# Peptides against a protein of PDB entry 3J47: the designs that were tried, part 27

Target 1, 121 residues: chain A of PDB entry 3J47
Amino acid sequence: IRLTNQLKSLKGLQSKLKDVVEYLDKVINKELPINHTILGKLQDVFNLLPNLGTPDDDEIDVENHDRINISNNLQKALTVKTNDELMVIYISNLVRSIIAFDDLIENKIQNKKIQEQRVKD
Target 2, 26 residues: chain B of PDB entry 3J47
Amino acid sequence: NAQYHLLVKQGDGLLTKLQKYGAAVR

## One batch from the design tools (peptide; made by RFdiffusion4, then SolubleMPNN)

Design b1_p12_3_s4 (from b1_p12_3, 5 letters changed)
Fold by OpenDDE base, seed 3:
Structure b1_p12_3_s4 (fold): chain B 121 residues (1-121), chain C 26 residues (1-26), chain A 12 residues (1-12)
Amino acid sequence: as target 1 above (121 residues)
Amino acid sequence: as target 2 above (26 residues)
Amino acid sequence: SLEENLKFVSEL
């Protein structure tokens, strides 16, 4: 029962990571605005990751030590991958905010020039 | 880790410069 | 000046 739940949670995490990567690619390609729902799904994945590493206390069988190390390395690799994805989302948001603000500044400068020309005529 | 923190710091620096410019244009 | 602001944006 535990291995099946861990495998199901890992598959759920992998699916969410894939959805985030696909969304990030669409964001990088300027096809879609950043969706807060994806950030929420990533946070849910991070909150579920610590729960994948807690064995309930009732079977210390010595054969699981190598499988626990592989599971911990895989969990670390998934955590690093999810952190890298969050980083790309953050940078993409920052770049879009910079571009939008640059356009607003240019529009304000143009509006001031038009007003100054109208006052001089 | 170090490259990540450097990239975030550069982004925050650009955002701060942009905010200062937007305040000067107001 | 307006020119300094344009230069500042262009350096961003």
Scores: peptide ipSAE 0.331, ipTM 0.869, DockQ to the pose 0.069
Fold by OpenDDE base, seed 2:
Order: structure tokens, then C-alpha cells, then sequence
Structure b1_p12_3_s4 (fold): chain B 121 residues (1-121), chain C 26 residues (1-26), chain A 12 residues (1-12)
């Protein structure tokens, strides 16, 4: 149940992110008018993202392109790290489910043995 | 990536074995 | 035993 709900929530987030990207592409291509309300909410979401690219105040002279590339690389690295951490949690939950199932099987075998003994007495 | 796919494949193998065992105990 | 069951699972 919990794992299924997490997977459903993640799939829902992925679908929404895809819809946002598709919307932004249509706005960039001038296929749709800019909705300032949607853009404002997206800007709020971006402002809540950790600032992945404060160059230390001493690198003022790196061209805006290199700063964007460094920020994108760090964002990608953090996304990969987060994915790896979520994967470890997923596997840990899988292993716990396997152990719990093994314990259930053992309990069933023990109960069967006790019942067979009671029928022989 | 490759280590991940290997680990997932091992987990699926264990799950399949456990399902077979659970069916044999029924 | 649990150990025998684990052996059986390992052989499957």
C-alpha cells in the first residue's frame, strides 16, 4: 500500500512536469499566449529549488553561459544522487517485504505442524 | 546504471523464488 | 526448519 501510493504520487508528479514542459515549449514557440499566472507559479517553484549555482562571490567574470552550465550540471548531479537514494530506499523496502513474507511462510508451516500434531493425538 | 539493473534483476529473482516457495507451502 | 526452507528457496 505505502509503496504503491509513493509510486502513484511520483507518476502523477512526472505527468505534471511533462505537461509543464509541453506548455513552456508551446509558449516559447508562440503557439500559446503567455499565462502570467502559470508563469508566476512556476517562478515560485524555481525559487524554492536550492540555489544550485551561487558561484562563490569571487567568480563574477564567468560568462553567463558557463554559470548556467555549472548550475545545470550540479542540478543534474543532485537529481542523480536523489534518484540513487530513492532507489536504495525502494530496495530496502523490497527486502523488508521479502523478509516479512518469509516469516509469514514459516509461521504458516509451524501452524500446519501444530494442527497435524493435534489431529494425530 | 548497470549495477542498478543487476540489483533489480537479483531482487526480481529472489521475489520469484519466494513466490514459488509460498505456493509450495500452500 | 527456517534454514531448510531457505535451502529449498535457494534451490528453486
Amino acid sequence: as target 1 above (121 residues)
Amino acid sequence: as target 2 above (26 residues)
Amino acid sequence: SLEENLKFVSEL
Scores: peptide ipSAE 0.340, ipTM 0.861, DockQ to the pose 0.078
Fold by OpenDDE base, seed 4:
Structure b1_p12_3_s4 (fold): chain B 121 residues (1-121), chain C 26 residues (1-26), chain A 12 residues (1-12)
Amino acid sequence: as target 1 above (121 residues)
Amino acid sequence: as target 2 above (26 residues)
Amino acid sequence: SLEENLKFVSEL
């Protein structure tokens, strides 16, 4: 029961993340207007991420293009790091799931052996 | 990415085996 | 068989 609920929750999260990506792709492609409320919530999620690297504010006029590339590389690195962390959590939960199911199988085998003994007596 | 997909695939394989075993013990 | 199940578990 708990494992099925965790898998269902994880599948639900995966579906929700896919819906967010599909929404962002439609916004990028100008198929949908920018929803400021959704962007605000996404920005809040990114603001809760540890701010990896304020470049020290101390030098002059690097063209807006280099700042966008650094921001995109940082965002990509953050996305990869988040994906790796989520993977470790997923695998840890999967392993815990496997162990719990193995224990359930062993319990069923023992119960079946006890029933077979009771039928022979 | 590739190591991620490999590890997820291995985990899904183990889960599928475990489900088959649990169905055989039922 | 029980032996096949044990072998299957050992391969997991």
Scores: peptide ipSAE 0.328, ipTM 0.862, DockQ to the pose 0.095
Fold by OpenDDE base, seed 5:
Structure b1_p12_3_s4 (fold): chain B 121 residues (1-121), chain C 26 residues (1-26), chain A 12 residues (1-12)
Amino acid sequence: as target 1 above (121 residues)
Amino acid sequence: as target 2 above (26 residues)
Amino acid sequence: SLEENLKFVSEL
């Protein structure tokens, strides 16, 4: 029962990670704004990751040590993947903010030039 | 990790430059 | 100057 639940949780996490990647690709392509609800769910998954690799300290049989190391490596790999996804979100937001700010600055420069011309005439 | 921090630092640097420029245009 | 600002933007 416990192993089946871990595998089901892992498959659920894998599916969620795929959905996040697909969403991130759309955000990078400027097709969609960032959804805070997706970020919140990703953070919840990240906060649950530390608990997915801790077997409760009851009964260290030698066969469990190899399984613990495999689960810890998989948890680390998932943590890295989640961090990379969050990084892509951050960069996408940063680039969008930079572009919007650049356009705002250019518009202000143009407006200032128009006002300076009107004062000279 | 190091590449992530470098990329974030570069982005923050660009944002700071844009803020300085926006303040000079005001 | 306005020219300095344009140069600064072009370097970004």
Scores: peptide ipSAE 0.318, ipTM 0.869, DockQ to the pose 0.064

Design b1_p12_4_s1 (from b1_p12_4, 6 letters changed)
Fold by OpenDDE base, seed 2:
Structure b1_p12_4_s1 (fold): chain B 121 residues (1-121), chain C 26 residues (1-26), chain A 12 residues (1-12)
Amino acid sequence: as target 1 above (121 residues)
Amino acid sequence: as target 2 above (26 residues)
Amino acid sequence: EMEELDKAIAAL
């Protein structure tokens, strides 16, 4: 139950992220007017993301393009890391569920043996 | 990707064995 | 990290 709910929540988040990307693509293509309320909420989400490194105070005149690429690479690396961590947690919960079910089976076998012994006495 | 699919497949294999064992103990 | 988690799972 808990694991299935986590997977459902993650799938729901993935669907919402896809809807946001599709919306942004439509805005970029001028198919839809810019909704300032949606953009404001997206800005709030981006502002809640960890600041993707203060560039070390080395005044490298990195063209705005290279700063965007570095930021995108770091965001991608953080996303991959977070996905790997979530995957590890998922596998852990799966294995724990397997162990708990094995213990339940063993307990059921023991209870059956005790009941069979009580019928022979 | 391939190692992840292998690990998921191993977990599914264990879960299937465990389900069969749980059904045999029913 | 994954190996530490596999140890933690094996210890449960």
Scores: peptide ipSAE 0.430, ipTM 0.875, DockQ to the pose 0.031
Fold by OpenDDE base, seed 5:
Structure b1_p12_4_s1 (fold): chain B 121 residues (1-121), chain C 26 residues (1-26), chain A 12 residues (1-12)
Amino acid sequence: as target 1 above (121 residues)
Amino acid sequence: as target 2 above (26 residues)
Amino acid sequence: EMEELDKAIAAL
């Protein structure tokens, strides 16, 4: 029963990670804006990951513990690396959105100045 | 984790300032 | 990349 639940959780995580990668590819390609709901769900997954890695202290045989610890450490390292890459992409897209909005504001200010000058002539 | 939340909070703060500025220029 | 991003954030 525990192994089937771990495999189901891992499959769920893999599916969610695939959805995040596919979403990020669409955001990189400018096909979709950053969806705060996807970011929130990703943060929830990362906040739940420490809780998925707490074995309740009830008896799993010492011989599988090293393989599970190496797999959990590698998965944690890959998860941290993926989180850092996702963070860089998120902040880069946030900054790009800020710059694009600043340019839009500057264009509006210039258009308003041109309109005020035309009303004064 | 804490540094990530700090960066996200700073980005949200900048976005909020930019939204206020964009609303004042309208 | 991250250092350039920090410079871009500091310039805003």
Scores: peptide ipSAE 0.433, ipTM 0.879, DockQ to the pose 0.035
Fold by OpenDDE base, seed 3:
Structure b1_p12_4_s1 (fold): chain B 121 residues (1-121), chain C 26 residues (1-26), chain A 12 residues (1-12)
Amino acid sequence: as target 1 above (121 residues)
Amino acid sequence: as target 2 above (26 residues)
Amino acid sequence: EMEELDKAIAAL
C-alpha cells in the first residue's frame, strides 16, 4: 500500500511538472499570460514534497535500501529541477512587470509633456 | 541557496529603482 | 533562459 501511494504521488508530481513546462512554453511563445493558479498549485506541491520524503519510522526491510535511496535521490533531483523552473518563471515575470512599468512611466512622462505644451500654446 | 538569495536581492534592487522612478513621475 | 533574463535585467 505505501509503495503504491509513493508511485501515485511521484506520477502526480511528474504530471504537474509537465503542466508547468507546457505552461512555460506557452508563456515564452506569448500565447498566454502567467496563470497564478498554476504557480500556487506548484508551490503547494513543493511544500508537500518534504512530507513525501520522510517514511514514517515503522518497518522497511534492509533488502530495498539501495532502490529506495536511488528513488529518493531521483525525487530530490526532480524537486530541485522543479524549483529551478519555478524560479526562472518567477524572475521572468518580475522582469516583464518591470518592463511594463517602465513603459507606463515613459508614457506618463510623455503625456505630461504633451499637456504642458498644450497649456503654453 | 546563496545564489538564489543573491538573485532575489538583485530583483529587489530593480523593484526599488522602479518604485523611485514611479514616485518621481507622480 | 536564465542568461537571457540576466541580460534583460542588465538592460534596465
Scores: peptide ipSAE 0.429, ipTM 0.879, DockQ to the pose 0.036
Fold by OpenDDE base, seed 1:
Structure b1_p12_4_s1 (fold): chain B 121 residues (1-121), chain C 26 residues (1-26), chain A 12 residues (1-12)
Amino acid sequence: as target 1 above (121 residues)
Amino acid sequence: as target 2 above (26 residues)
Amino acid sequence: EMEELDKAIAAL
């Protein structure tokens, strides 16, 4: 019963992780707006993921080790991929914010020059 | 790790330049 | 991919 529930939870986590990757791909492709709350929670999950790979030394049967290792390697590879995608999204947003702020500054300088010309006339 | 830190440093450098420019326009 | 992203960023 406990092992079946853990396997079901792990399959549920894998499915959820796949849904997250598909969401991130849609956000990268500009099909969906970036949700900062989802992004922050995903970053928190990724910061905790290095701790999910420490085997707590509690008794798990040697015969499942190859399937668990393949699943853990695939999950680790998907984790690295999703971390890279999150990084790309973060940098893209940072750069867009920089450009938007540069444009705001240039517009403010131009408006100030126009006001100074109107006061001299 | 090193490339990530380099990219974050470039982003911070741009943000710092932008903040200085924003302060000079105020 | 990352270089293409940097180009897309530099083009904005």
Scores: peptide ipSAE 0.431, ipTM 0.875, DockQ to the pose 0.030

Design b1_p12_4_s2 (from b1_p12_4, 6 letters changed)
Fold by OpenDDE base, seed 2:
Structure b1_p12_4_s2 (fold): chain B 121 residues (1-121), chain C 26 residues (1-26), chain A 12 residues (1-12)
Amino acid sequence: as target 1 above (121 residues)
Amino acid sequence: as target 2 above (26 residues)
Amino acid sequence: TMEELDKAIAAL
């Protein structure tokens, strides 16, 4: 139950993230007007992401292309790392569920043997 | 990607075996 | 490490 709910929640998050990307692509392509409320909520989500480097406050001028790539690469690296950590937690919970079920089966077999012995006595 | 899918497939295989075993003990 | 986590899972 817990694991299935976590998987369902993760799939729901993935679907919503895909919908956000598709929306942003439509806005970039000028197919949809910029919705300031959606952008504000996205900005809030990005602000809740661990602040991926304060660039030290020295000098505005003329390399906006490399900074966006570094920030995107760092966000991508953190997203991959977070996905790997979540995967490991998922496998951990799967293995724990397997062990707990094995123990439950063994307990059921033992209880059945005890009942069969009590019927023979 | 391939290792992830392999690991998920192994987990699903174990879960399926476990479900069969739990059904056989019922 | 992933291996340390597998050991921690096997110990539970």
Scores: peptide ipSAE 0.397, ipTM 0.867, DockQ to the pose 0.031
Fold by OpenDDE base, seed 3:
Structure b1_p12_4_s2 (fold): chain B 121 residues (1-121), chain C 26 residues (1-26), chain A 12 residues (1-12)
Amino acid sequence: as target 1 above (121 residues)
Amino acid sequence: as target 2 above (26 residues)
Amino acid sequence: TMEELDKAIAAL
């Protein structure tokens, strides 16, 4: 039950992310007006996501380049670390799900053997 | 990246084996 | 750590 619900939630998230990309492409192509409420919610999502991508290299003055590089390297290192931590949590949940399913199968086999023995007696 | 994809692929292979085993015991 | 998490999984 829990794994099936997680898979359903992940599929729902994937569908919503696709809809967001299609919306952003239409906004970039000027086919739709910029909705400030959607943009604000996307900004909140990007602030909660460990900074996936530099926004636009259009016009930051050359005089701050060394401080920005150190900040970007630290941010990239923090993003990699967070991704590795999420990967460990994912593998951990996968292994727990495998063990719990193996135990469920063994319990089902034992219950079947007990029922077959009761029919022979 | 490559080691990550290999590990994920191995996990998916185990999950598929487990699903087949669960279907055979059903 | 990853190792501590693996130990916590093996203990369940």
Scores: peptide ipSAE 0.383, ipTM 0.861, DockQ to the pose 0.029
Fold by OpenDDE base, seed 4:
Structure b1_p12_4_s2 (fold): chain B 121 residues (1-121), chain C 26 residues (1-26), chain A 12 residues (1-12)
Amino acid sequence: as target 1 above (121 residues)
Amino acid sequence: as target 2 above (26 residues)
Amino acid sequence: TMEELDKAIAAL
């Protein structure tokens, strides 16, 4: 029962992670705008992930402790890697948004100059 | 941790300003 | 890879 629940939770996490990747790919492809609410929920999930690796101190034998520590260290390393990847994607999207905005400002300044020239002619 | 949260908060503040300006410019 | 991610950032 416990192993089946852990496997189900891991499959649920894998499915959610896949949905996040698919969402990020749609944002990269400009099919969807950046949703701050989704980003906030992702941050909340990452802030809770360190707590998903702390089983409360219920007695488990010393030989399982090293394998659990290696699996928890690997899962923590994968979590850190995923957090770093999401941070990079966030910064990249922020930079793209700034560049697109700079281009929008420049285009508006140019359009205003063209209109001011047409009114003087 | 604190520097990361500060960077994210600054980024969110910039995005909010960007959205407000993009709305004022429409 | 981290290198592919850096290339994707540089292509932004």
Scores: peptide ipSAE 0.417, ipTM 0.869, DockQ to the pose 0.025; fails the geometry check
Fold by OpenDDE base, seed 1:
Structure b1_p12_4_s2 (fold): chain B 121 residues (1-121), chain C 26 residues (1-26), chain A 12 residues (1-12)
Amino acid sequence: as target 1 above (121 residues)
Amino acid sequence: as target 2 above (26 residues)
Amino acid sequence: TMEELDKAIAAL
């Protein structure tokens, strides 16, 4: 019973991680708006992932070690891929915010020059 | 790690320049 | 490339 529940929870986590990757791909492709709350939670999950690979607690049989290592390598590869995707999204948003703010500043300077010219006339 | 920190540092440097420019235009 | 991404973002 306990092992079956752990396996079900792990399968649920794997499915949820796949859904997250598919969401990130849609955000990168501009099919969906960026949700800052989702990105923050994903970053928190990634910061906790180094701890998911420490075997805290003795006693899981040596015969599952190869399947667990393949699963851990695939999970590490998916983790690196999703970290790279999050980084691309972060940089993309940062650059867009910079451009939008530069344009806002230039527009404000131009409006101020037009007002100063109208006060001199 | 090092490239990520360099990129974040470049982004922070740009944000800081942008904030200074925004404050000078106020 | 990272440079192509920066160009694509600068074009938005």
Scores: peptide ipSAE 0.407, ipTM 0.869, DockQ to the pose 0.031

Design b1_p12_4_s3 (from b1_p12_4, 5 letters changed)
Fold by OpenDDE base, seed 1:
Structure b1_p12_4_s3 (fold): chain B 121 residues (1-121), chain C 26 residues (1-26), chain A 12 residues (1-12)
Amino acid sequence: as target 1 above (121 residues)
Amino acid sequence: as target 2 above (26 residues)
Amino acid sequence: EMEALDKAIAAL
């Protein structure tokens, strides 16, 4: 009963991780708006993932090692892919914010010059 | 890891430059 | 895309 629940939870986590990757791909492709709360939670999950790959030394049977290794390698590959996707989203948003801020500064400088000319006339 | 931290640090450096420029234009 | 992003960052 406990082992079957852990296996179900792990399969549920793997499915959710796949859904997250698919969501990130849609956000990169501009099909969905960027949700900062989702990105923050995903970053927190990735910061905790190095700790999820340490086998805590709790004795669970060597006979499933190959299936667990294949699932862990796929989960690790999906983790690396999702980390790279999060990085691309972060940099893309940073650059867009920088460009928008530069345009706002230039518009403010131009507006000040126009006001200074109107005060001299 | 190191490349990610470098990219984040470059992004933060640009944001800091932009903030200084925005403050100088204010 | 990433190279275009790096160019946009370098131009600022």
Scores: peptide ipSAE 0.436, ipTM 0.882, DockQ to the pose 0.037
Fold by OpenDDE base, seed 2:
Structure b1_p12_4_s3 (fold): chain B 121 residues (1-121), chain C 26 residues (1-26), chain A 12 residues (1-12)
Amino acid sequence: as target 1 above (121 residues)
Amino acid sequence: as target 2 above (26 residues)
Amino acid sequence: EMEALDKAIAAL
C-alpha cells in the first residue's frame, strides 16, 4: 500500500512537471504570450524546491523518513497551490486583455463614426 | 484536469469571439 | 479571488 501511494504521487508529480514543460515550450515557441507573473512564480517554485538531489551519505536514521514524507507532502501541496494561483493569475490577465481589447474596439468604432460624420459635413 | 480543460476551452471561445469582433470592426 | 474571476468571466 505505501509503495503504491508513493508511485501514484511520483506519477502525479511527473505529469505536472510534463505539463509545465509543455507550457514553457509553447511560450518559447510564441504560441502563448509570455506572462512574467507566471514565470516569476514558476521560478519561485523552482527556487523553493529544497534540493532533492544531494544524498549526503551517512545517516539513515528512521526519524528522517517521517520528516521527508511531511516535506514531500508540503512540497506537493505548495506546488498544487502555486499551480492554482498561477492559473488564476493567467485567467485574470486573459480577462483583462479581453476587456482592454473590447475597449480598443469600441474606441475604434467611435473614431470611425466621428470620421464618417466629418466626411458627410 | 477536466476543470482546467473546460476553463481553457472557455478562454479559447472568448478569444475566438474577440477575434471575430476585431475582424468585423476592420 | 476565484469567485471574483468567475464574476469577471460571467460579465463578458
Scores: peptide ipSAE 0.413, ipTM 0.872, DockQ to the pose 0.036
Fold by OpenDDE base, seed 4:
Structure b1_p12_4_s3 (fold): chain B 121 residues (1-121), chain C 26 residues (1-26), chain A 12 residues (1-12)
Amino acid sequence: as target 1 above (121 residues)
Amino acid sequence: as target 2 above (26 residues)
Amino acid sequence: EMEALDKAIAAL
């Protein structure tokens, strides 16, 4: 019962991770707008991943050590890769938000100048 | 790590300048 | 990785 539940949870996590990758690919391809709520949850998952990959030092049988080390190194490499991808997305969103805000300010300045000119005429 | 924190800090600095400018244009 | 970052910055 416990092992079957762990396998089901791991399969559920793998499916969710695949859905996240497919979502990120669609966002990179500009097919979907960036959802800040998904990005925040993803960032929270990555901040928790270093804590999920520390084996608490109690009871991992020595015969699985190489497969677990390869899985942990792959999971660390995937975590680093996804942290870099999230960093690029974060910077991209920050720069776009800054540009959009600059354009909004310039539009407000122009509208104010047009109103001041109409009051002088 | 350090270059990322520098870039984030530079972005926050620009955002703060834009907020001050938006408040002065009101 | 760095080239993908530069391409993402250039696409902004």
Scores: peptide ipSAE 0.439, ipTM 0.877, DockQ to the pose 0.024
Fold by OpenDDE base, seed 3:
Formats: structure tokens, C-alpha cells, sequence
Structure b1_p12_4_s3 (fold): chain B 121 residues (1-121), chain C 26 residues (1-26), chain A 12 residues (1-12)
């Protein structure tokens, strides 16, 4: 049970990492605007989180249920918190990349303007 | 929730600026 | 980190 729950959490993290990579690939390919798809995929993960917490319906004794439920809710809350922290880091890195791209565009516009001025002289 | 929506809205504003600049360079 | 992100967004 404990090892199976860790494996399920790791598979959930792996699926989310795959979605982030697929999103990054679509951004690199200029196919989609960055923010709406990340937000949509995050909402999808939050909507799937209830399904990650369903115990498989195989018989485990009612007498340990309260401590296991508190531990599972805490692990779920820690998984959500860690996922939110990773998302904030991802958005921060994305914004930093966008800033660097904006500066590159501005530098390219300025260089083009300088070249056009040199052709008129 | 509200802070998250504000951060998303700011990111969308930034993306819109970037798209306008990208169109001016093309 | 979040405050540094807000400053970076405000600088554009």
C-alpha cells in the first residue's frame, strides 16, 4: 500500500511532467500562446486529483482508517503544494525567457533602424 | 486563488506585448 | 522568488 501510493504519486508527477514538456514543445514550435494552456492543464490536474485519492476497493480494516486518511490527505496536500511551487518556478522561468526575448526583439528593431539610416546617408 | 488569477492576467498582458513586438519585427 | 518575478513583469 505505502509503496503503491508512492508509485502512483510518481506516475502522476511523470504524467504532469510529460504535459509540461509537450506544452514546452508547442511553445518552442510557436503553435500556442503560453498562459492559457498551462492554466487549463493545471485545472485538469486539479480535477484529476480526486481520482488519485480513491483507494482501490480491496478490503482494508476499518480500525486504522482515521490515521491513514489523515496521512493520505497530508500527502495529497503536500503533493498539491509541491506541484504549485514547481508551477510558480516554471512560470518564473517562462517570464524570464519572455523578457529576454523582448530585449532581443528591441535590439533587433534598433539594429534594423541603424542599418536603414546608414543606407540613406 | 485571486493572486493566481492576477499573476495569470499579468502574464497574458506580457504575452500580448511580446506578440505586438514580434509583429513589428516581421 | 515571487517578488522577483513581479519586479521582472513590472519592468516590461
Amino acid sequence: as target 1 above (121 residues)
Amino acid sequence: as target 2 above (26 residues)
Amino acid sequence: EMEALDKAIAAL
Scores: peptide ipSAE 0.439, ipTM 0.880, DockQ to the pose 0.038

Design b1_p12_4_s4 (from b1_p12_4, 7 letters changed)
Fold by OpenDDE base, seed 2:
Structure b1_p12_4_s4 (fold): chain B 121 residues (1-121), chain C 26 residues (1-26), chain A 12 residues (1-12)
Amino acid sequence: as target 1 above (121 residues)
Amino acid sequence: as target 2 above (26 residues)
Amino acid sequence: EMEELEKAIAAL
């Protein structure tokens, strides 16, 4: 139950993220007017992201293009790291569920053996 | 990617063994 | 972490 709910929540997040990308693509292509309410909510989500560290104030005139690429690479690296961590947690919970089911089977076998002994006495 | 798919396949193999064992104890 | 998880799965 808990694992299935986590997987359902992750699929729901993936679907919502896809809908956001599709919306942004339609806005970029001028197919839809900019919905300021959706854009505001997206800005709130970006503001809740850990500040992709301002590169320390080393006065390198990195053209705005290179800063955007570095920020995007760091965001991608953090997203991959978070995905890998969530995946490890998912597999750990799966393994724990397997162990708990094995213990339940063994307990059921032992209980059956005890009942069979009580019927022979 | 390949190591991850291998790990998932091993986990699915264990789940399948466990399901067979649970069905045999039923 | 992944290697430790693989060891835990191999121990089952």
Scores: peptide ipSAE 0.400, ipTM 0.877, DockQ to the pose 0.036
Fold by OpenDDE base, seed 5:
Structure b1_p12_4_s4 (fold): chain B 121 residues (1-121), chain C 26 residues (1-26), chain A 12 residues (1-12)
Amino acid sequence: as target 1 above (121 residues)
Amino acid sequence: as target 2 above (26 residues)
Amino acid sequence: EMEELEKAIAAL
């Protein structure tokens, strides 16, 4: 019963992770706005992943150890890939915020020049 | 890891320059 | 992707 629930939870996590990757690709392609709630939940999942990878030291038979190591390496590789994707999105948002702030500064400079010209007339 | 920290540090440096410029335009 | 982003940041 516990192993079946863990495997169901892992499949649920894998499906959610795939949905996030697909969402991230749509955000990169400018098809959808970034949903901060999805990003926050994903960060929470990543912060909990180190805690999901502590096997409580209960004796699980030697024949499952190779499948668990392959699953943990695949999960680590998927975690690294998703961390890299989250990182690209964070930087893309940072760059977009920088451009928007630069445009705001330029607009403010232009508005100030227009006001200074109106005071001289 | 190191390349990421370098990229984040460059982004923070650009953000700091932009913040200083925004404060000088006020 | 990361290299293109680095180029975009370096261009700003």
Scores: peptide ipSAE 0.412, ipTM 0.876, DockQ to the pose 0.032
Fold by OpenDDE base, seed 1:
Parts: C-alpha cells; sequence; structure tokens
Structure b1_p12_4_s4 (fold): chain B 121 residues (1-121), chain C 26 residues (1-26), chain A 12 residues (1-12)
C-alpha cells in the first residue's frame, strides 16, 4: 500500500512537472502571460530539488535501483531544462523592463523639453 | 554557471545605469 | 535565443 501510493505520487509529480514545462514553453513563445506567482513557486521547487536527491538511507530494495536511477536522471534532466527555461524567461523580462524604462525616460525628457520651450515663448 | 552570472551581472549593470539616468531626468 | 538576448542587452 505505501509503495503504490509513493509511485502514484511520483507519477503525479512527473505529470505536474511536464505541465509546468509546457506552461513555460508557452510563456517563452508569448502564447501566455507570465504569472509571477507560478514563477516564484517554481523557483522554490528548484531551490528544494538539490535536497530531493539526498538518499535518506531508509531501505529501498536494490532491484528497483535501475528504474529509480533512470527516473532520477530523467527528473534531473527535466529540472535542468526547466531551470534554463526559467532563466530565459527571467532575462527576457529584465530586457523588456529595461526597454520600457528607457522609453519612459526618453518620453519624460521630450516632454520636459517641450514644456521648457513653451515657457520661453 | 559562469556565463549565467556574467549575463545577470550585465543585466544588473544596465538596470543600475538606467536607474541613474532615471534619477538624472527627475 | 540566449545569444540574441545577450546581444540585445549589450546594445542597451
Amino acid sequence: as target 1 above (121 residues)
Amino acid sequence: as target 2 above (26 residues)
Amino acid sequence: EMEELEKAIAAL
């Protein structure tokens, strides 16, 4: 019963991780707006992932080691991929924020010059 | 790792320049 | 994509 529940929870986690990757791909492709709450929760999950690979030395049968190692390697590869995707999203948002702020500054300078000309006339 | 830290450092440098420019325009 | 984004950041 406990092993079946753990395997079901792990499959559920894998499915959710796949849904997260698909969401991140849609956000990169500009198909969906960036949700900062989802991004923050994903970053928290990634900060906890290094601890998910510490074997607590509690009794896992040696015959499942190859399937668990393949699953852990796939989960690590998906983790690296999703970390790279989060990085691309973060940098893309930083660049967009910089461009928008530069445009705001230029607009403010132009408006100030127009007001200074109107006061001299 | 090193390329990521370089890219983040460049982004922070641009953000700092932009903040200084925004403060000079105020 | 990352290299193009780095070039866009460097141009600002």
Scores: peptide ipSAE 0.415, ipTM 0.878, DockQ to the pose 0.035
Fold by OpenDDE base, seed 3:
Structure b1_p12_4_s4 (fold): chain B 121 residues (1-121), chain C 26 residues (1-26), chain A 12 residues (1-12)
Amino acid sequence: as target 1 above (121 residues)
Amino acid sequence: as target 2 above (26 residues)
Amino acid sequence: EMEELEKAIAAL
């Protein structure tokens, strides 16, 4: 019963991680605005992942060890993939914010120059 | 991990330069 | 992908 629940929880996590990937791709493609609440909940899921991979120290038969190792390696690979994707989005947002701020500064400088010219005429 | 921290540090450095430029234009 | 983003940050 415990092993079946762990496998179900891992499959649920994998599905949720895929849904996050699809959401993140839509944000990169400018189809959706960044939702900070989704990002925060995703970070919380990642912080809990190390605790989901520790077997409680009581009773697992030798016959499931290879399936558990394959599942843990797949979960680790999916965790790395989603961490890399979150990083790409964080930096893409940072770069976009920087460009928008640079454009705002340039627009302010131009407006100030136009006002200074109108006071001299 | 190390490459991630380096890239984030570079982004923070650029943001700090842009904030200084914005303060000089005020 | 990371390298392209590092290049974009270095260009600003």
Scores: peptide ipSAE 0.409, ipTM 0.879, DockQ to the pose 0.034

